# Ledger of designs, part 70: peptides against a protein of PDB entry 5OOQ

Target 1, 227 residues: chain A of PDB entry 5OOQ
Amino acid sequence: YREDVRQVVTHPANALSFLQPGRLVEISVNGKDNYGWGAVVDFAKRINKRNPSAVYTDHESYIVNVVVNTMYIDSPVNLLKPFNPTLPEGIRPAEEGEKSICAVIPITLDSIKSIGNLRLYMPKDIRASGQKETVGKSLREVNRRFPDGIPVLDPVKNMKIEDEDFLKLMKKIDVLNTKLSSNPLTNSMRLEELYGKYSRKHDLHEDMKQLKRKISESQAVIQLDDL

## One batch from the design tools (peptide; made by RFdiffusion4, then SolubleMPNN)

Design b2_p15_5_s3 (from b2_p15_5, 5 letters changed)
Fold by OpenDDE base, seed 1:
Structure b2_p15_5_s3 (fold): chain B 227 residues (1-227), chain A 15 residues (1-15)
Amino acid sequence: as target 1 above (227 residues)
Amino acid sequence: SIYEEDTSPDPNYVP
């Protein structure tokens, strides 16, 4: 169901009007390389100058240039070709413990996992020296402020996707989420976790209270022996 | 500010 929603949301008819400069988008290239949240620079219709008759799918028919701050430092970024979404070998996000750099990468709509409700204020010329790094700092700050993730655009309320089948899909997802949250097993596990936390807190509080009593009693006994 | 909330489409977008 999540993939079905993503396909609708990232369709050109829905997504392109929300890909303004600075729009935050979550990026996953080829379903493998997760760059996290990046900022849109611009987009253009994909044109193959070598093969003008090339037909692309809807989700591959546009190129979106995005700034990411998670590019592996030793990635061959110099081999990146503007408006070519076929990334050179070795272009990948940094793994845990690796250093990252800022880069502008061309991606397709199919590489967008989600569209955020936030836009960064972008430099006028992102290609100028140091500008990508400025955006990278902004991305880090946003991620710091939203530890649970950047809020995603509401497909219905914000994007105004009113397709009947899509609305039915969204309702089904909502019902499933409600059922999962209302599942006695899920509730019991949450309750058990809560009770575990409360029990630990209560036990600690009682232990501290008992310890304070023992200390007070010991001090009282010492005072009685000194009389 | 480094960012703003924007839930609106580009008013200048032409398909």
Scores: peptide ipSAE 0.604, ipTM 0.943, DockQ to the pose 0.684
Fold by OpenDDE base, seed 2:
Structure b2_p15_5_s3 (fold): chain B 227 residues (1-227), chain A 15 residues (1-15)
Amino acid sequence: as target 1 above (227 residues)
Amino acid sequence: SIYEEDTSPDPNYVP
């Protein structure tokens, strides 16, 4: 059920408007590499310049750059490329007893475990010397203040995810938390229906954006021809 | 302050 909620919350139609600079997000890359809570720098639609026809899933269609303070010190961070979510071999969080450093890593929406209700005040230029470390200190301070974990955005109250099937899912989770009575199979079917609805909404939005770009490009060409 | 609570979406976000 948590994964089902995560899929809905991290869908572009829901997540992107909450990925402002400084937004705290909990990061798990490939379901294995847990970096803990990081801070959003920026995000962009994933574009493959080598293969413009590449089609990504909804959760892989955007790249989010995040500052983490849990990068293993001997990770080849110099090989990291902004907006390239294919991380080099050896890029991993520090294990217990290992030293960590601050790094900016590009992740997909699928690597977001949770979206927090807190935003850090971010430096203007995170790429400047020492700025990542400043954010790292802020992350440590926040973690100190919230030993039980950073509060997560409420999908319904805050994110305004008001789909009926999603609300039913949330109610079921609440009931399960009190009583183990729900059938997992029924919830998976409802999640698929919800995902379909959000996917359609996103597709429409992307189509509108593409249409606006085409209109703008056409207008620009017309203006150049009139000049 | 190091952080603020922000439960609102980006008002300037254009899908």
Scores: peptide ipSAE 0.603, ipTM 0.944, DockQ to the pose 0.675; fails the geometry check
Fold by OpenDDE base, seed 3:
Structure b2_p15_5_s3 (fold): chain B 227 residues (1-227), chain A 15 residues (1-15)
Amino acid sequence: as target 1 above (227 residues)
Amino acid sequence: SIYEEDTSPDPNYVP
């Protein structure tokens, strides 16, 4: 269900009006390369000059230029072409232990994982020397202030997506999330009652709590995969 | 300030 929500939120009819300069967006290219939160520079309709009759899907019909601060330092960033979302080979985020740099990358709407409720103050010329690094510092500071993640725009309250089917989807997700959060507590109470009857050993009670937590976490992960 | 909260669409956006 999360992917279904993402498809609706990132549709041009909904997303484009919220892709102002400085808008924070979470970026995942091809569902594999996670760049984390970046800042929108601009966007444009995708035009193929070589094939003007080319038809793109809705989610691939626009290109969004974003500043990221997680680009692998040895990636061929000089080969990046503005408004060309087909990234050169070797363009990837830095892995653990690797150094990263700031870069502007062109992405499609399909590469947006989430849209944040925050906008950075952007420099006038992001292509000028040192400007990307300034944005990169701002991104680091924002991430420091929001260790649990940048707040996401509410699709209904903020984005005003009022489609009936979408609202039904959101309600289903809320119900599932509530069940996921409540199940550990309900199961914990039952397990505590059961173990209280059969075991006075502190170790067994702790083991049960740990096991219940693990089971709950595992179930939560499974349910999240189904969302 | 380095950022602002903005939950509104671009008023100048034209589809």
Scores: peptide ipSAE 0.603, ipTM 0.943, DockQ to the pose 0.874
Fold by OpenDDE base, seed 4:
Structure b2_p15_5_s3 (fold): chain B 227 residues (1-227), chain A 15 residues (1-15)
Amino acid sequence: as target 1 above (227 residues)
Amino acid sequence: SIYEEDTSPDPNYVP
């Protein structure tokens, strides 16, 4: 369900108006590299100069430049290409015990885990010497003030996502949070319908298949325990 | 202040 909510929230139709400079976003690149909370610099429509006819999914159709303060110090940040979300090998967050630096990285909407309700006051020129570090200090301070995490924008109250199916999803999540008893399969079917509306049919179908497999596997394990 | 709470969309956003 969280992923379903994320897909709706990070859809261009919903997210872009909330990606103002300084907007705090939680960043996970390729579902593996967690950079934590970063600050939005700007965004632009993704243009492939080499292949102008390239068609991107909605979530990959925009590039968001974000300042992170968790970049591994020895990451080849000089190899970062502006507006290229395909990050060079070695670009990764610092692990425990490693030193980190501030960097601006281009990400897709799909790499946004959460959109925060806070905006940093951003320098006019983030690329100027020392400005990224200033933002990095601000990020550290915010993280210090919010040890349990930065508050997330409310999709309904704040983002005004009023899609009926989404509202139903949110209600279901609320019910599930209160009642762990709802059948995961019923939830997966509704998620599929929601994803179908917000994602191009093809990519969502694969994700749904994977989700259905996981649910089926989980049910099989439960049945084995009841036996 | 280093940050502000902003729960509003960009009023100048043009899709």
Scores: peptide ipSAE 0.602, ipTM 0.943, DockQ to the pose 0.862

Design b2_p15_5_s4 (from b2_p15_5, 6 letters changed)
Fold by OpenDDE base, seed 1:
Structure b2_p15_5_s4 (fold): chain B 227 residues (1-227), chain A 15 residues (1-15)
Amino acid sequence: as target 1 above (227 residues)
Amino acid sequence: SIYEVDTSPDPNYVP
């Protein structure tokens, strides 16, 4: 279901109007290379000058240039070709423990995992020296402020996707999420019941301790009277 | 500000 939602959301008819400069998008290239959240620079219709008759799928028909701050430092970024979404070998995100750099990468709509409800204020010339790094700092700050993830655009309320089948899909997802959340509630109720039983047992144990103390004190007083 | 919440489409978008 998540992939179905993604396909609809990232369709050009829905996505392009929300790919303004600075728009945050979550990027996964070829379903393997997760760059995390990046910032949109611009987009253009994919044109193959060598093969004008090339037909692309809807999700491959546009190129989106995005700034990422997770590029592996030793990636051959100099081999990146503007408006070529076929990334050179070795272009990848940094893994844990590796150093990363900022880069502008061309991606297709199919490489967008989600579209955020946030836009960065972008420099006028992102290709100028140091500007990518500025955006990179902004991305880091945003990620710091949203540790649970950047809020995603609401496909219905924000993107105004009104397709009936899509709405049905969203309703199904909501029902499933509610059911999934209700199970934790059932488990939490069970946990509360268990905790309640534990609390009652603890209270009983404390009461028994207090009673034993009172009995011991009373016995001590009786022994003093027999002296 | 570094960012803004923007839930609107580009008003200048021409399909």
Scores: peptide ipSAE 0.637, ipTM 0.946, DockQ to the pose 0.700
Fold by OpenDDE base, seed 5:
Structure b2_p15_5_s4 (fold): chain B 227 residues (1-227), chain A 15 residues (1-15)
Amino acid sequence: as target 1 above (227 residues)
Amino acid sequence: SIYEVDTSPDPNYVP
């Protein structure tokens, strides 16, 4: 269900009006490289100069430039091409124990996990020397102030997504969350079933694995409490 | 302040 929500939220019709400069977005490139929360610089419609007739999916049809402060220090950032969301090999977030630097990376809407309700005050020229680092400091400070995570825009209240199917989806999620809070074990099993069905329908195997882990962790905690 | 809460869309955004 989370992926379904993400697909709707990150659709151009919903997301673009909320991608103002400084908007905080949570970034995961190719479902693998988690950069954490970054700040939007700008966005543009994706244009293939070599193939002007290229057709992109809705989620790949725009390029969002974002400042991240989690780029691995030895990443070949000099090979980054403006407005090319196909990142060079070696461009990755820093792992635990590695040093990170600030970088501006071009991403697609499909690489946005969530859209925050916060906007940073951005420098006028992010490409000027030292400006990315300033944004990086701001990102660190925000993360420090929000240890439980940056608040996410409410898709219904804030983004005004009023699609009937989406509202039904949100209601289902709310019911599941309520049940999870009231009965963690029963809710975890149901969540697994729901995500299992969703994953089978949408081929979201990775989300299923994460959910299974969370369920297993919840079950382990319950078993520990029963002991 | 380094940030603001902004839950509004870009008023200048034109689809």
Scores: peptide ipSAE 0.637, ipTM 0.945, DockQ to the pose 0.847
Fold by OpenDDE base, seed 2:
Structure b2_p15_5_s4 (fold): chain B 227 residues (1-227), chain A 15 residues (1-15)
Amino acid sequence: as target 1 above (227 residues)
Amino acid sequence: SIYEVDTSPDPNYVP
């Protein structure tokens, strides 16, 4: 059920508006590399310049740049490419007893485990010397203040995910947390229906964005011709 | 403060 909730929450139609600079997100890359809580720098739609026809899943269609303070010190961070979520070999979080450093890594939405209700105040230029370390200190302080974990955004109350099937899922989870009674199989079927609805919403949003761009471009051309 | 509680979406977000 947690994965089902995660899939809905991290869908572009729901997540992107909450990925403001400084937003805390819990990060797991490829289901194995847990970086813990990091801070969002920015995000962009994933564009493959080499293969414009590349089709990405919804959860892989955006790249989120995040500051983490758990990067293994000997990781080849210099090989990181901006907006390339395919991380070089050796890029990993520090294990117990290893030293860590701060780094900005590009991740997909699928690498977000949870979205926190906290935002850090971010430096204007995170790429400037020492700025990542400042964010790293802030992350450590937040973790110190929240030893039981950073509070997660409420999908319903905060994110306004009001899909009926999702609400039913959340109610079932709530009931299960009180009573271990729900069948996992019924939730997977409902998730597919939810994905279909969110996909359509995303398509509509993208269409609106494209239309606005076309209108803006057309207006700009008209203004240039009138000048 | 180094952080704030923010439970709101980006008002400037354009999908």
Scores: peptide ipSAE 0.639, ipTM 0.946, DockQ to the pose 0.671
Fold by OpenDDE base, seed 3:
Structure b2_p15_5_s4 (fold): chain B 227 residues (1-227), chain A 15 residues (1-15)
Amino acid sequence: as target 1 above (227 residues)
Amino acid sequence: SIYEVDTSPDPNYVP
């Protein structure tokens, strides 16, 4: 269901009006390369100059330029072409232990994982020397202030997506989340009571902690599969 | 300030 929500939220009819300069968006390219939260520079309708009759899907019909601060330092950023979302080989986020740099990358709407409720104050000319690094510093500061993640726009309250089918989808998600949170296996108070009882009887306190972790992980996986 | 909370669409956006 999360993917279904993402498809609706990132549809041009819903997303484009919220892609103002400085809008924070969470970026995942091709469902693999996670750049984290970046800042929107601008967007444009995708036009194929070589084939003006080219038809793109709705989610691939626009190009969004975003500043990221997680680009691998040795990525061939000089090969990036403005308004070309087909990224050159080697363009990727830095892995753990690797150094990163700031870059402006062109992405499609399909590469947006979420849209934040925050907008950065952007430099007038992001292409000027040092400007993308300034945005990068701002991104780091925002991430520091929001260690649990940047707040996401509410699709209904903020984005005013009020389609009946979408509202039904959101209600289903809420019900599932409530069921998962109310599950005795995830309820901390009940689990602690049960674990306390069993640990006292069998000296299995550590095993019960491990079980709690496994149960929580399993529930998380189920949630990901069901939503 | 480095950022603002903005939950509104672009009022100048034209489809």
Scores: peptide ipSAE 0.637, ipTM 0.945, DockQ to the pose 0.868

Design b2_p15_6_s1 (from b2_p15_6, 6 letters changed)
Fold by OpenDDE base, seed 2:
Structure b2_p15_6_s1 (fold): chain B 227 residues (1-227), chain A 15 residues (1-15)
Amino acid sequence: as target 1 above (227 residues)
Amino acid sequence: SFSVAEDEELLPLVP
């Protein structure tokens, strides 16, 4: 059930509106590399320049750049490519007793374990000297302030997910947490129906984003012509 | 457009 909730929460139709700069996200890459809580820099739709016909799943269709403070110090961070979520060999979080550094890594939505109900005020230029480390210090401070864990976005209260099947899922989870008796298999079959609804919302969201970008670009061009 | 979550906190950077 937790994975089912995660799939819904991290779907582009729901997650993207909450991935503004500074949003805290808990990161797990390939189900094995846990970087802990990081801060969102930006995101973009995944484009394969070599294979424009490449089809990605919804959860792999966007790249999110995040600052982490748990990168192993000897990781080949110089081999990281912006907006390429296929991480080079040796890119990993520091283990216990190892030294860590701050890094910006590109991840997919599928690598988001949780979205926090907290944001950091992000630097204008994260690539400037010392800025990643400043964010890293801030992440440590956040962890210090929240020893019981960073508050996670509530899918219903905060994200306003109103899908009836999802609400039913959440109610079932609540009942299970109280009664330990409801069958997990019934909820997985409803995910396909949920994804169908989210796909339509995603298309609308992308259309709106493209429209806003075109408007912004047009306004920028007009301002340049008036100069 | 970005959504504002209820009870969201914006935290300053630690210098």
Scores: peptide ipSAE 0.503, ipTM 0.928, DockQ to the pose 0.624
Fold by OpenDDE base, seed 1:
Structure b2_p15_6_s1 (fold): chain B 227 residues (1-227), chain A 15 residues (1-15)
Amino acid sequence: as target 1 above (227 residues)
Amino acid sequence: SFSVAEDEELLPLVP
């Protein structure tokens, strides 16, 4: 269901109006290379000059240029071609312990994992010396400010997606999340624990009542013998 | 045209 939501959110009809310069997006290229949160520079409709008749899927029909601050330092960034989402071999995010640099990479909508409800003020010319690094610093600061994660656009509240099937999907997810949080098994175990505690308390209370009755009966018998 | 998201924050660049 999460993938279904992602497909709807990243569809051009929904996503493009929120891909303003500076929009934060979480980037995963080819489902493998996670660049983390980047900032949108611009986007354009994908045009194949060599094959004008090329038909792309909706999610591949646009190229989004994004600034990332997680590019592996030894990646051949000089081989990056503007508006070509087919990244050269060796273009990858830095792994743990590796140094990273800032880079502008062209991605498809399909490479957007999530769209953040945050924007950065973007430089007018991102290609100017030091501008990518400035954006990179800002991305680090954003991550610092949001340790629990960057707020994601709400598909309904923010993106105003009104598709009935999508709304049904969201309701199902909400119900499932509620059911998962209210795991009937955890609730049944808690209920069993609660019932076990209540049963033990009730048994103890009944035992105490029986004991008090026996004590009162024995005292009544003693008083009758004195009489 | 671009849409404005409710509760969107626009953050300045850190120099």
Scores: peptide ipSAE 0.493, ipTM 0.925, DockQ to the pose 0.741
Fold by OpenDDE base, seed 3:
Structure b2_p15_6_s1 (fold): chain B 227 residues (1-227), chain A 15 residues (1-15)
Amino acid sequence: as target 1 above (227 residues)
Amino acid sequence: SFSVAEDEELLPLVP
């Protein structure tokens, strides 16, 4: 059920409006490489220049650039390509006893474990010397201030997800958390069905298009105010 | 447009 909630929360129709610069996100790449909490730099729709007709899943259709402070020091970070979520071999978080560095990595929405209800004030140019390290220090300070964990966005209260099927899913999760004794397989199948219904009922493509348009319009207005 | 989350905190950078 946690995975089903994650799928809804990280869907472009829900997540993108909360991926402002500085938004804290918890990162896990390919279900194995846990980078911990990072800070969003920016995001863009995934475009395959070699195959413009490539169709991506909803969760792989956007690339999010994030600052992490847990990159293994000997990782080939120079091989990282902006907006390419296929990470080079050797790009991994530092293990226990290893030294880490700050890096900007491109990830998909599917690599977001959770979205925090916190934002960092981000530098204007994250690529400038020392800026990613400054963000990294701030991430360490945040972790120090929140020893019990960074506050996570509530899908209903904070994200205002009003989909009836999702609300039913959340209610079922609450019931299941209280009824841990029933067959976990049956409950997982029902959650998948509810997610499937959610995905099918919402022309998520149109909603994403509208959201992207609103974001672009807002960015255009900001650029006009900076002129 | 970006959504403002209820009870969102904006934290300064540590120098």
Scores: peptide ipSAE 0.494, ipTM 0.927, DockQ to the pose 0.666
Fold by OpenDDE base, seed 4:
Structure b2_p15_6_s1 (fold): chain B 227 residues (1-227), chain A 15 residues (1-15)
Amino acid sequence: as target 1 above (227 residues)
Amino acid sequence: SFSVAEDEELLPLVP
């Protein structure tokens, strides 16, 4: 359900209006590289100059430039290509015990784990010397001020997502959070239907079907263990 | 156009 909510929240129709400069976003690239909370610099529609006919999914159709303060110090940041979300090999967050630096990285909407209800006053020129570091210091300060975590935008209260199906999903999630007994499979099916409304692209539907299958398989295994 | 989130806090940069 969290992933389903994330897909709705990070859809261009919902997310872009909240990706002002300085918006805090939690970043996870490829579901593996967690950069933590960063700050939005800007965004642009993804254009493939080599293949202008390239069709991207809705979540991959925009590139968001974000300042992170968790980049591994020895990452080849000079190899970063503007507006290219395919990050060079070696671009990764610092692990525990490693030193980190501030960097601006291009990410897709799909790499946004959450959108914060906080915004930093961004420098006019983030590329100017020391500006990324200033933002990085501010990010550290924010994390210090919010030890329990940065407040996340509420999809309904803050983002004003009024889609009836989404609202129904949120209500179901609330019920499920209170009652663990509700069949996770039934809820996942509804989430797919919700995503289907936002994404007309076949690829997202297939990914959703695969996710449903995995969830179903996991439930089947649990049922087999309970037998 | 950008939307304003309810209860959004704009934070200054730390020098």
Scores: peptide ipSAE 0.502, ipTM 0.926, DockQ to the pose 0.848

